# Designs tried in a protein design run: peptides against a protein of PDB entry 4GMN. Part 180

Target 1, 375 residues: chain A of PDB entry 4GMN
Amino acid sequence: RYANITLLALVTLASIGTDFQETLVKGNQGSRESPISAADEEWNGFDDADGDAMDVDQKSSSGEDQEEDYEEIDVKEDDEDDDDDSITSEMQADMERVVGADGTDDGDLEDLPTLRELIQTAVPQLIRLSNLPIDSDESLTIQSHALSALNNISWTISCLEFANGENANIHNAWYPTAKKIWRKTILPILEADSADLKLATQVTSLAWAVARVLHGETPTDGNPHRKFISLYHSSKQQAGGNSNSIEEPEDPFQGLGVKCIGVVGSLAHDPAPIEVNREVGVFLVTLLRQSNNVPPAEIVEALNQLFDIYGDEELACDKEVFWKDGFLKHLEEFLPKMRTLTKGIDKRTQPELRTRADEALLNLGRFVQYKKKHA

## One batch from the design tools (peptide; made by RFdiffusion4, then SolubleMPNN)

Design b2_p20_4_s4 (from b2_p20_4, 11 letters changed)
Fold by OpenDDE base, seed 3:
Structure b2_p20_4_s4 (fold): chain B 375 residues (1-375), chain A 20 residues (1-20)
Amino acid sequence: as target 1 above (375 residues)
Amino acid sequence: SKIKLDERALEQFRHYLRSQ
């Protein structure tokens, strides 16, 4: 009975994190002016002046206009009033307030009671449940569900913009809780040296969500970046030994390798210690050098992390790591390999991976050009 | 002002949610 209630509560909290994300997305869809890629705004350095139009030789294959009479499938809007009872009216009202809130700097989530209760009441209990001694299959199940709920909540919060003082009230409420998740949930699980790849994937997903908000302010105690780099390498050794169907996650971007890259990339941002930044930067650049044996999704993530870490020339890591360790040369030497890699992805079978690789290739070309102008 | 969302975050998390 108690277990079933706890599991139901954990599933409900995981669902709440999902529904909260969906509501944030729905609330923001009403604001879609053109999707400015997150890459376009942080890159204050792209003066658009030299539009060297790469002459993409449009071989005009005159495919005959077969007027396929698209029968207008009258998709009856069945108004299935799916009373998706999952989003409480209070949660919806909180999301509408979040989307509508002019950033009142008051730091108090008074206007966001559901989010306040999630952060202040639910998350501390989830941290406790995720850090219980594992003595039964029931305790393992509780830990897994608690990690899933923490993951969904943390990812949802990490989808909010916090740059330039945006959502400062939510950031200020979340920040101490995020540090608590890191110290009380993530670090203890990483230190337990579990051979459980499922648990490792769950904790790494959670670590990425947390590190995406904390960045270089993530607690450096015990060198967590080295633990995630070690986990990356260990995961590759296990996958290489079992030629059996470890179900590669159907989504290439859900692999443990991608998640490890996302964590360590996030940990390397300013104000991270320069030595942490260097170790991560060298790891990421080493993946590019070894790209023939690295999944394309991990290359895409490694590139994105390198752009985020080294995009700002005013940061100490630009001079002390990027230029000093010769990263530009490695990126330039990787550019033709990235073109080959991207072209090798089948648009029909992996459209999303192809799109993300095409974007990362475009950004790599731009990044190399930018860094050459600022050399 | 409307909450600016990290689109790369949202994309990564939407993928996670679709994989569950």
Scores: peptide ipSAE 0.305, ipTM 0.887, DockQ to the pose 0.780; fails the geometry check
Fold by OpenDDE base, seed 2:
Structure b2_p20_4_s4 (fold): chain B 375 residues (1-375), chain A 20 residues (1-20)
Amino acid sequence: as target 1 above (375 residues)
Amino acid sequence: SKIKLDERALEQFRHYLRSQ
């Protein structure tokens, strides 16, 4: 009984995360009279906009860990159909408010009650459920559903722009919770070293969503970038042995390899430790060098991560890693291989992979030319 | 302020949702 209610609540929370994504998309589309074709975003490098580096004063508030006595969720058996429409309406109203809110820099989600409850009430419970002792198929199912709900919420929030102080109130509310997900859910699962590729894929998907917001501020305890690099290599070894058991996801961009690249790329952003950045950068450049045995989607993701990490020449990683480790030469040597790879993708059978590869090829040419001018 | 969205995030997440 409790497990079925818990599973239902987890499915509902996962659905709320999807509906939140749809609401964000509808809110963004309603603001776009013209479809800006994603094709016209010419990566021109980072223009030297005087980004006043907001000194986030690290006030070490020693918050005492109050053991919050988690009261029993009295899941009212109210009519399932009316609750979904109600939640979607409240989420729409919250998104309209985020669009309407002038930048009152108070990190208070007063104007976003649904998002506040999702972050403050639902996510802590999902973290708890993801940490249950796995002693049964039922506990494994609960963990999987909790991870799916956390993934959907975290990905939805990671779809918000946070650069240049955009959505700062949401960022500030999410940031401590994202760190809690990382420390309490992601790290324990990674340290358990489970041979379960499904669980590894779920936790890696969640880790990517979280790391896309935290970037180089993602907790480096236990060297998680090395765990994801190890997982990348382990996944390749397992796929090579048993031709029958790893259903490669039908979508090339949902592969565990792509997700691992996305996580480690995100972890390597400034202010990541230079050695973390270097290890990730070397991993990514090594994929390009070994591209004959690497799926095209992983090459596309590895390129995008390299552009995001090393696009800004003012960052310490540009001088200390990109230039010192000779990454420009590797990128320039890869350019003709990328042209061949991209041309080898059939536009009819894999239209998206081809589009993303054409974009990554274009950006690689621009990036190489940019870095050659700033050498 | 208009909610700015990371289109690359949205795309990756839409693909995830379609694969479930």
Scores: peptide ipSAE 0.307, ipTM 0.889, DockQ to the pose 0.775
Fold by OpenDDE base, seed 1:
Structure b2_p20_4_s4 (fold): chain B 375 residues (1-375), chain A 20 residues (1-20)
Amino acid sequence: as target 1 above (375 residues)
Amino acid sequence: SKIKLDERALEQFRHYLRSQ
């Protein structure tokens, strides 16, 4: 009984998170290029715009880990159908405010009540549910649904712009919660060394969403980048052996390989430790060198991650990794291979993959030209 | 210059690939 109510609430939260993400994507298609298409923005080089990296003076308030006594939310059996439509309407109105807010509206989370309740009330409970001991098919089902809800919420928030102090109120509210998801949900599942590819795909999807906001500030405890690199390679070995191909998701960008690349790329951004950046950068450049055996979607993602990590010449990773390890030469040598790869994608059968590959090829040409001028 | 593949990361990776 309690488990069925918990499962229903988790399915509802996962649905709300998906509908909110779809609303965000639809809202942004009207005004800005979709935040999923922020990776589709023509990389024009690093503009010398003095982006005042706001020193977020993280006053280390020693937040005592108040063990918030998570009161069992007595999920009252109140009218399930009317609350879903109400929450969806409020979430739509919140998203219209977030998307319509030019980054000058320092709107308090008071103006975003649904988003506030998702971050402050729902996510802590989902973290708790994802940490249940797996001793039954029921506990495994609860974990899977909690991970799905966390994934959908985290992806939705990761679609917000946080550069240049945009949405700083939401960023500040999400940041500690995102770190809790990482430490309490993602790391324990990665340490459990499960052969479950479904669970690995779920946790990697969640890890990507979280790491797209935390970037190089993602906790480095236990070297998670190496675990995702290992997972990438394990997934390739399993796909090659049994003709039960994990049904490559109909979307080539939803593959476990793409997700692993997205996670480790995000983890390698400044201020990541230079050795983490180097290990990830070497991994990504090695994929390009081995591109004959790498799916096109993984090549596209690996290129985008390389542009994002090494776009800024003022970052320590530019001098200490990009130039020192000779990445420019490998990117330049990859240009003719990328042209062949992109031309090999059928525009009729895979229009999205072809578009993203055409963009990544264009950006690769520009990135190589940019780095050659700044050599 | 050859990317000095971190021989340790590659060796850990090769060791992982061999231990599976």
Scores: peptide ipSAE 0.021, ipTM 0.601, DockQ to the pose 0.021
Fold by OpenDDE base, seed 5:
Structure b2_p20_4_s4 (fold): chain B 375 residues (1-375), chain A 20 residues (1-20)
Amino acid sequence: as target 1 above (375 residues)
Amino acid sequence: SKIKLDERALEQFRHYLRSQ
């Protein structure tokens, strides 16, 4: 009885985190008149100054229009009017206020009561539930659901912009709670050295969401970056040994390897200790050097993390790590390999992976050129 | 003001939600 009520409450909290995300997405889309063509996410670290567009002569190979007559499979959308009244009018109003809020600097969530209750009331209980002694399958289920709810809430909050003092009230309310999740949920699970890859995937997903807000201010106690690097390597050894296909998630970007890269990349941002940055940077560059044995999605994530970490030349890590450890040479040597890798991805079977690889290839070319101008 | 969203976060989390 108590278990079923606890599970229902945890599923409800995970749903609230999802519905909050969907409303953020809808609110952002409704505010953008034009569908963002995925093409216009330029890496913001380039000053617009030198407009030398290399004319890449796109030889238009006129491939013949084979009109393949795709039979319209009339999928009857059964209008199941699932009145998914799951988004309470209060949650929708909070989301509209989030999207509309002029950034009042006060860490006051008075105008965001649902978000306040999520951070102040729900998250502390979820932390408690995620840290229960595991003595039964029921306690494992409770932990898994608590981690899922924490993940969804943390990811949703990590989708807010916090740069330049944007959403400072939400940031200030979340920041101490995010540190508490890290210290009381993430670190204890990472220290338990569980062979459970499901639990490792859940905690790594949560760690990524939390580290995307805390960046280099993530607590460095116990060298968590090394634990995630170790987890990355351990996950590769297990996948190579057991022909039990852990069903590689149909989405290549949901792999434990990608999540580990995302966590350690986020942990390496300024003001991270320079040795943490170096160890992560060397790990990421080593993946590029060994790219023949690395999934394309992990290469894409490793590139994006390298751009985010080393995009700003004013940061101490640029001089003390990027230039000092010769990362530019490794990126330049990787550029032709990335072109081959990207071209090897089938657009028909893996359209998203191809798009993100094409973007990462473009950004790699730009990044190498930028760093060469500033050498 | 329109809240800027981290689009890479949004994308990664949309994919997570679709994989559940």
Scores: peptide ipSAE 0.312, ipTM 0.890, DockQ to the pose 0.738; fails the geometry check

Design b2_p20_5_s1 (from b2_p20_5, 15 letters changed)
Fold by OpenDDE base, seed 3:
Structure b2_p20_5_s1 (fold): chain B 375 residues (1-375), chain A 20 residues (1-20)
Amino acid sequence: as target 1 above (375 residues)
Amino acid sequence: RKPIKIDERALEEFKYWSKL
């Protein structure tokens, strides 16, 4: 009875995290101002220099315009009022307030009571449940559901803008809780050295969501970046040995390898210790050098992390790591390989992976040009 | 009402994570 109520509450909290996500996404889509990535504002090197470079010989094959009469499939909007009773009216009102808030009030989450209760009441219980001694299949199930709920909540919060003091009230409420998730949930599970790939994937997912907010302010105790690098390598060794279908996640970026890259990339941002930044930077650049044996999604993520870490020339890591360790040369040498890799992705079967690879290739060209101008 | 600047990359990663 208590277990079933706990599991139902955990599933409900995980659902609430997802529904909160969807509501934030819907709220932001209503505001059709394309969110300029924070990377685009600080990246003074993506100036519109008319690089006339790609003469794509559009051989105009005059394919005859067969007017295929697209029958207007009258998609009856079946207004299935699926009153998904999962989202409380109070939660919807909190979501509307989050989407609508001018982030100018250093105030407590007084105006966000559901988010406050989620952060202050639910998350501390989820942290406790994720740290229960594993003595039964029931305790394993509770841990997994607690990690899923923490993941969904942490991911949701990681999608809020915190740059330039936006949502400072939410950031200030989340920041100590995020550090607590890191120290109490993530580190103990990573230190337990479990061969459970599912648990490793769940904790790495949560670690990425947390590290996306904390960045270089993520607790460096015990060198967690080395644990995630080790987990990356261990996951590759296990996948290479079992020719059995480990269900490759339907989505290439859901792989444990991508998650490990996302975590360590986030951990390497300023104000991370220069040695942490160096070890991560060398790891990421090494993936590019080994790209023939690395999934395309991991290459895309590794490139994006390298751009975010080394995009700012004013940061100590630019001089002490990027230039000192000769990363530009490795990126230049990788550019033709990235073009080949991107062209090898089938647009029909993997459209998202192809789009993100085309973007990462474009950004790699721009980044290399930027760094050459600022050399 | 300033739109919450959702980092588009965060949002793409998030549309990606909301499928879990």
Scores: peptide ipSAE 0.049, ipTM 0.744, DockQ to the pose 0.603; fails the geometry check
Fold by OpenDDE base, seed 2:
Structure b2_p20_5_s1 (fold): chain B 375 residues (1-375), chain A 20 residues (1-20)
Amino acid sequence: as target 1 above (375 residues)
Amino acid sequence: RKPIKIDERALEEFKYWSKL
């Protein structure tokens, strides 16, 4: 009885998250139907510098440089690893800490009560349900539904604009919860190293949604980027061996390989550790070099991730990884292959894949030109 | 990835949904 009510609640939460995602996606698709005018606009990088330079007249008031000593708030990570198997007390205390984060933050979501309740009340319960001991088909079903609900909520939130302080209140409310999903749901499932490709696909989809908000601020503990790279390779080996076609999802962009690329690409953004960035960048560039054996959708995603990671020349990863490891040469050498790959996609049978490949090809040409100009 | 620039309409629909 309780399990059926829990499952119904999880299905309902997953449905709400889907309907909400569809609403956000429809709103954004309405903006994308403006034809990319083939204007020869010089691609100047990913600088969001559409800051109208309001000519603030520099009245030279000689204000004294008060060096405000930014006291480095030593965030003591109290890693009290108290290994006491009472999942009930820590989860309850962590729920109470997420609820008991001081009542000043309640103001930021006053205008968004349903979203607040999703983040503060529903998600912590979904995290708990995703961590149930797997001892039955019922517990597996509960975990799968909890992961689906978390995925839909996280993807929906990841569709919000957070750049330039947009939706900062939602970002601030989501950010600690997103880290909690990562630490308490994603990492434990990745560490369990289950041969269950369905579970791996669910957790990887969730990880991508979470990492699309956290980017390089995603916890690096246990090198999760390597786990997703390993999962990418393992998924390719399994698909090659047993003629039990894991039904390749009808949508080529919903494949586990694409999701793995999306996760690791997101994890490699600034301020990610340079070595994490390098390992991911080398992985992505290696996919381009081996493109003859890589699905076109994975190539498109790998290119988009490379553009997103290395599109800003002011970032440390540009000098320390992109230029140092010679990525430009690999992108230039790939450009003719990408033209051939893109032309090989039938517009009638795979219209979305063709459109996304045409865009990625265009962006690759622009990106290579940009990087050559800024070399 | 640039976050999906939610069209103001999708943000309004979001604000509407979040108030339900």
Scores: peptide ipSAE 0.049, ipTM 0.651, DockQ to the pose 0.132; fails the geometry check
Fold by OpenDDE base, seed 5:
Structure b2_p20_5_s1 (fold): chain B 375 residues (1-375), chain A 20 residues (1-20)
Amino acid sequence: as target 1 above (375 residues)
Amino acid sequence: RKPIKIDERALEEFKYWSKL
C-alpha cells in the first residue's frame, strides 16, 4: 500500500521532469530562428575576443551537384491528443516563465513556484529514497524510480543556459542541490561497487546530468573521474564476454560507455584540478587512438568532450595538458580515421549517428586548424 | 522575451534522453 503510493509519486515526479523538458524543447523550437547548424559557425574558440575570421580558402572544387533526392519520410505524427492532464496550468506557466525569463529577476524562485518545489521539496525526498537500505525488491524498485526522477529533473535543469549569468536564480537554487545529489546519491552508489549494470547506467546518467551543470566544480572527493573510467572499462569487459542480449539500446548514445565519457568530460572542465583534467584528457585521446575497437557513438562523444574541455586557450589546461601532452598530434592523426569511420555509418539505418559523426568530423577539422593557428 | 538560451547542444543531447 505505501509502496504503491510511493511508486506513483515517483513516476509522477519522473513524468513532471520529462514534461518540463518537452515544454522547454517545444518552447525553444518556437523561439528558434533558423537552427544555426554547427556547420556555419566559424570556430573562433570559446573566447569572445578577436574576430580573426578563419579565412578558409574555399577552393571551389566544382563537384557536380548530384541532387540526392532526399525522400521526406513523412513521419505522420499521430496526434494522439492524449490530454494527459498531468501538466497543471501552474507547471505550464512555470515552464513558460523559465523559457521566457529575462535573467533580471533577483536570485529568488518566487516567480517559479513549481521549479522551487521540485528543487527544495521533491529532490531532497528523492535523495532520501535513493539512499534507502536495499533489503527487498521493493527497495530496489523505489531506488530505481527515485534515480529516474532525479535524472529527469537534473537533465531538464542541465538544458538551461547558465553561461554569462543567464538563469542565475535557477543556477543558484540548483547548485547546492546538485552537489547534494552528487555527494548523497551518486557517490554512495558508485562506492557500493554493484555488479548491477542497470543501476550503474541509471547513476551514470544522473551523474552526467549533474556534472553538465557543476562541471569542474563537481566535488572531487574519492576521485569520481577514476570510478567512471573504471566503470567504462568494466562495461567493455562484460560486453565482450556475454553475447547474451543486453539489449543494445536502440540508440547508440544511450550506452553506458557514452554516459561514462560524458560524465568524465564534464568533470574535466575548468576549474577542475589539472591532474583530473590530464587523466580524463589522456583517457579520451586514448579512445581515439584505439578507435578500431570503440563504438562510433563513444568516439563522437569523446571528440565533443575534447572540444569543450580544450576549446579555450586561456584556460590552464590548454598549456599544462593539451600542448604539454601533445594532444594536437593525436587529433590530427585521428582525422583520416574519423573520415573513414563517419563514411562507414549508414545514413539510412543510423541517421542520427551519421549526422552527429559528420558534425564531429567537421568540428575536428576546424579544431585542429584552430589549434595549429594558435600554437 | 529573451528566450532562455537553452543550450541547443544540451537539447539535442537531451532529445536523446527523453526517448528512454
Scores: peptide ipSAE 0.051, ipTM 0.747, DockQ to the pose 0.594; fails the geometry check
Fold by OpenDDE base, seed 4:
Structure b2_p20_5_s1 (fold): chain B 375 residues (1-375), chain A 20 residues (1-20)
Amino acid sequence: as target 1 above (375 residues)
Amino acid sequence: RKPIKIDERALEEFKYWSKL
């Protein structure tokens, strides 16, 4: 009973995070028309374990036909649906206030009550639930749903522009909470060194969402970049050994390898310690050198991360890592390989992977040319 | 109130992640 209510509340919080994103997208696009297909992830109801109904053949006797007048208890279906509509309406009203308001009033988080409650009320509870002692399948399920809800909220917030002081009120509210997610949820799970690839994938997804906002200000305690690099390598070793198709996620960009690259790339941004930046940069450049054994989606992500980390020549990492460790040479040597890789992707079967690879190839050519000019 | 500016690149990356 309590677990089912907790699970329902976690599913509802995950849904609210998704609906909040959809409302953000609809608001920013100004066009009502294109429904983002809600992924109807069918709630895979609990597989009722086939309890072998022991056929207890109780032959009990011929008792009399007492016509007990069953009073039809008119069970009023209380429309439990009304409460979900209320939260969605408040969330829409928050989004209309944020999207519709021309640039004059710096709306405080006080003007975003739904987003405030997500950050200040929901997330602290989700952090608590993600840190429960795992002692049962029920506690594992609660952790998974808490991580999913934290993922959806964190990703939704990571889609907001924070550059040049945009959304500074939201950034300032989220930043301490994001650090709390990192320290209280992500780090403990990474330190537990679980062989659970599902949990590793969930925590890596959440870590990427959080690191996309915190960047190089992500806490470096316990060298989390090395843990994600280790997880990357471990995931490759497990996938190579068992001919059990770990169902390659239908989307190449949803793979744990891409997720690990996205996390460590984000962690390596300024003001990350130069040693962290170097270890990540060397990892990413090493993937390009080993590209024959690396999925195309991971190459695309590794390139994008390298461009974002080393795009600014004023940063200490440009001089102390990019130039010092000779990354330009490796990127230039990779150009012909990237052209071959990109051309090998079928536009009909993998249109997105091909588009992102064509873009990454274009950017690689531009980046190499830029760096050669600024050498 | 400035509209919440969305990073379109971030959003494209997230359209993949909201399916988890």
Scores: peptide ipSAE 0.052, ipTM 0.762, DockQ to the pose 0.794; fails the geometry check

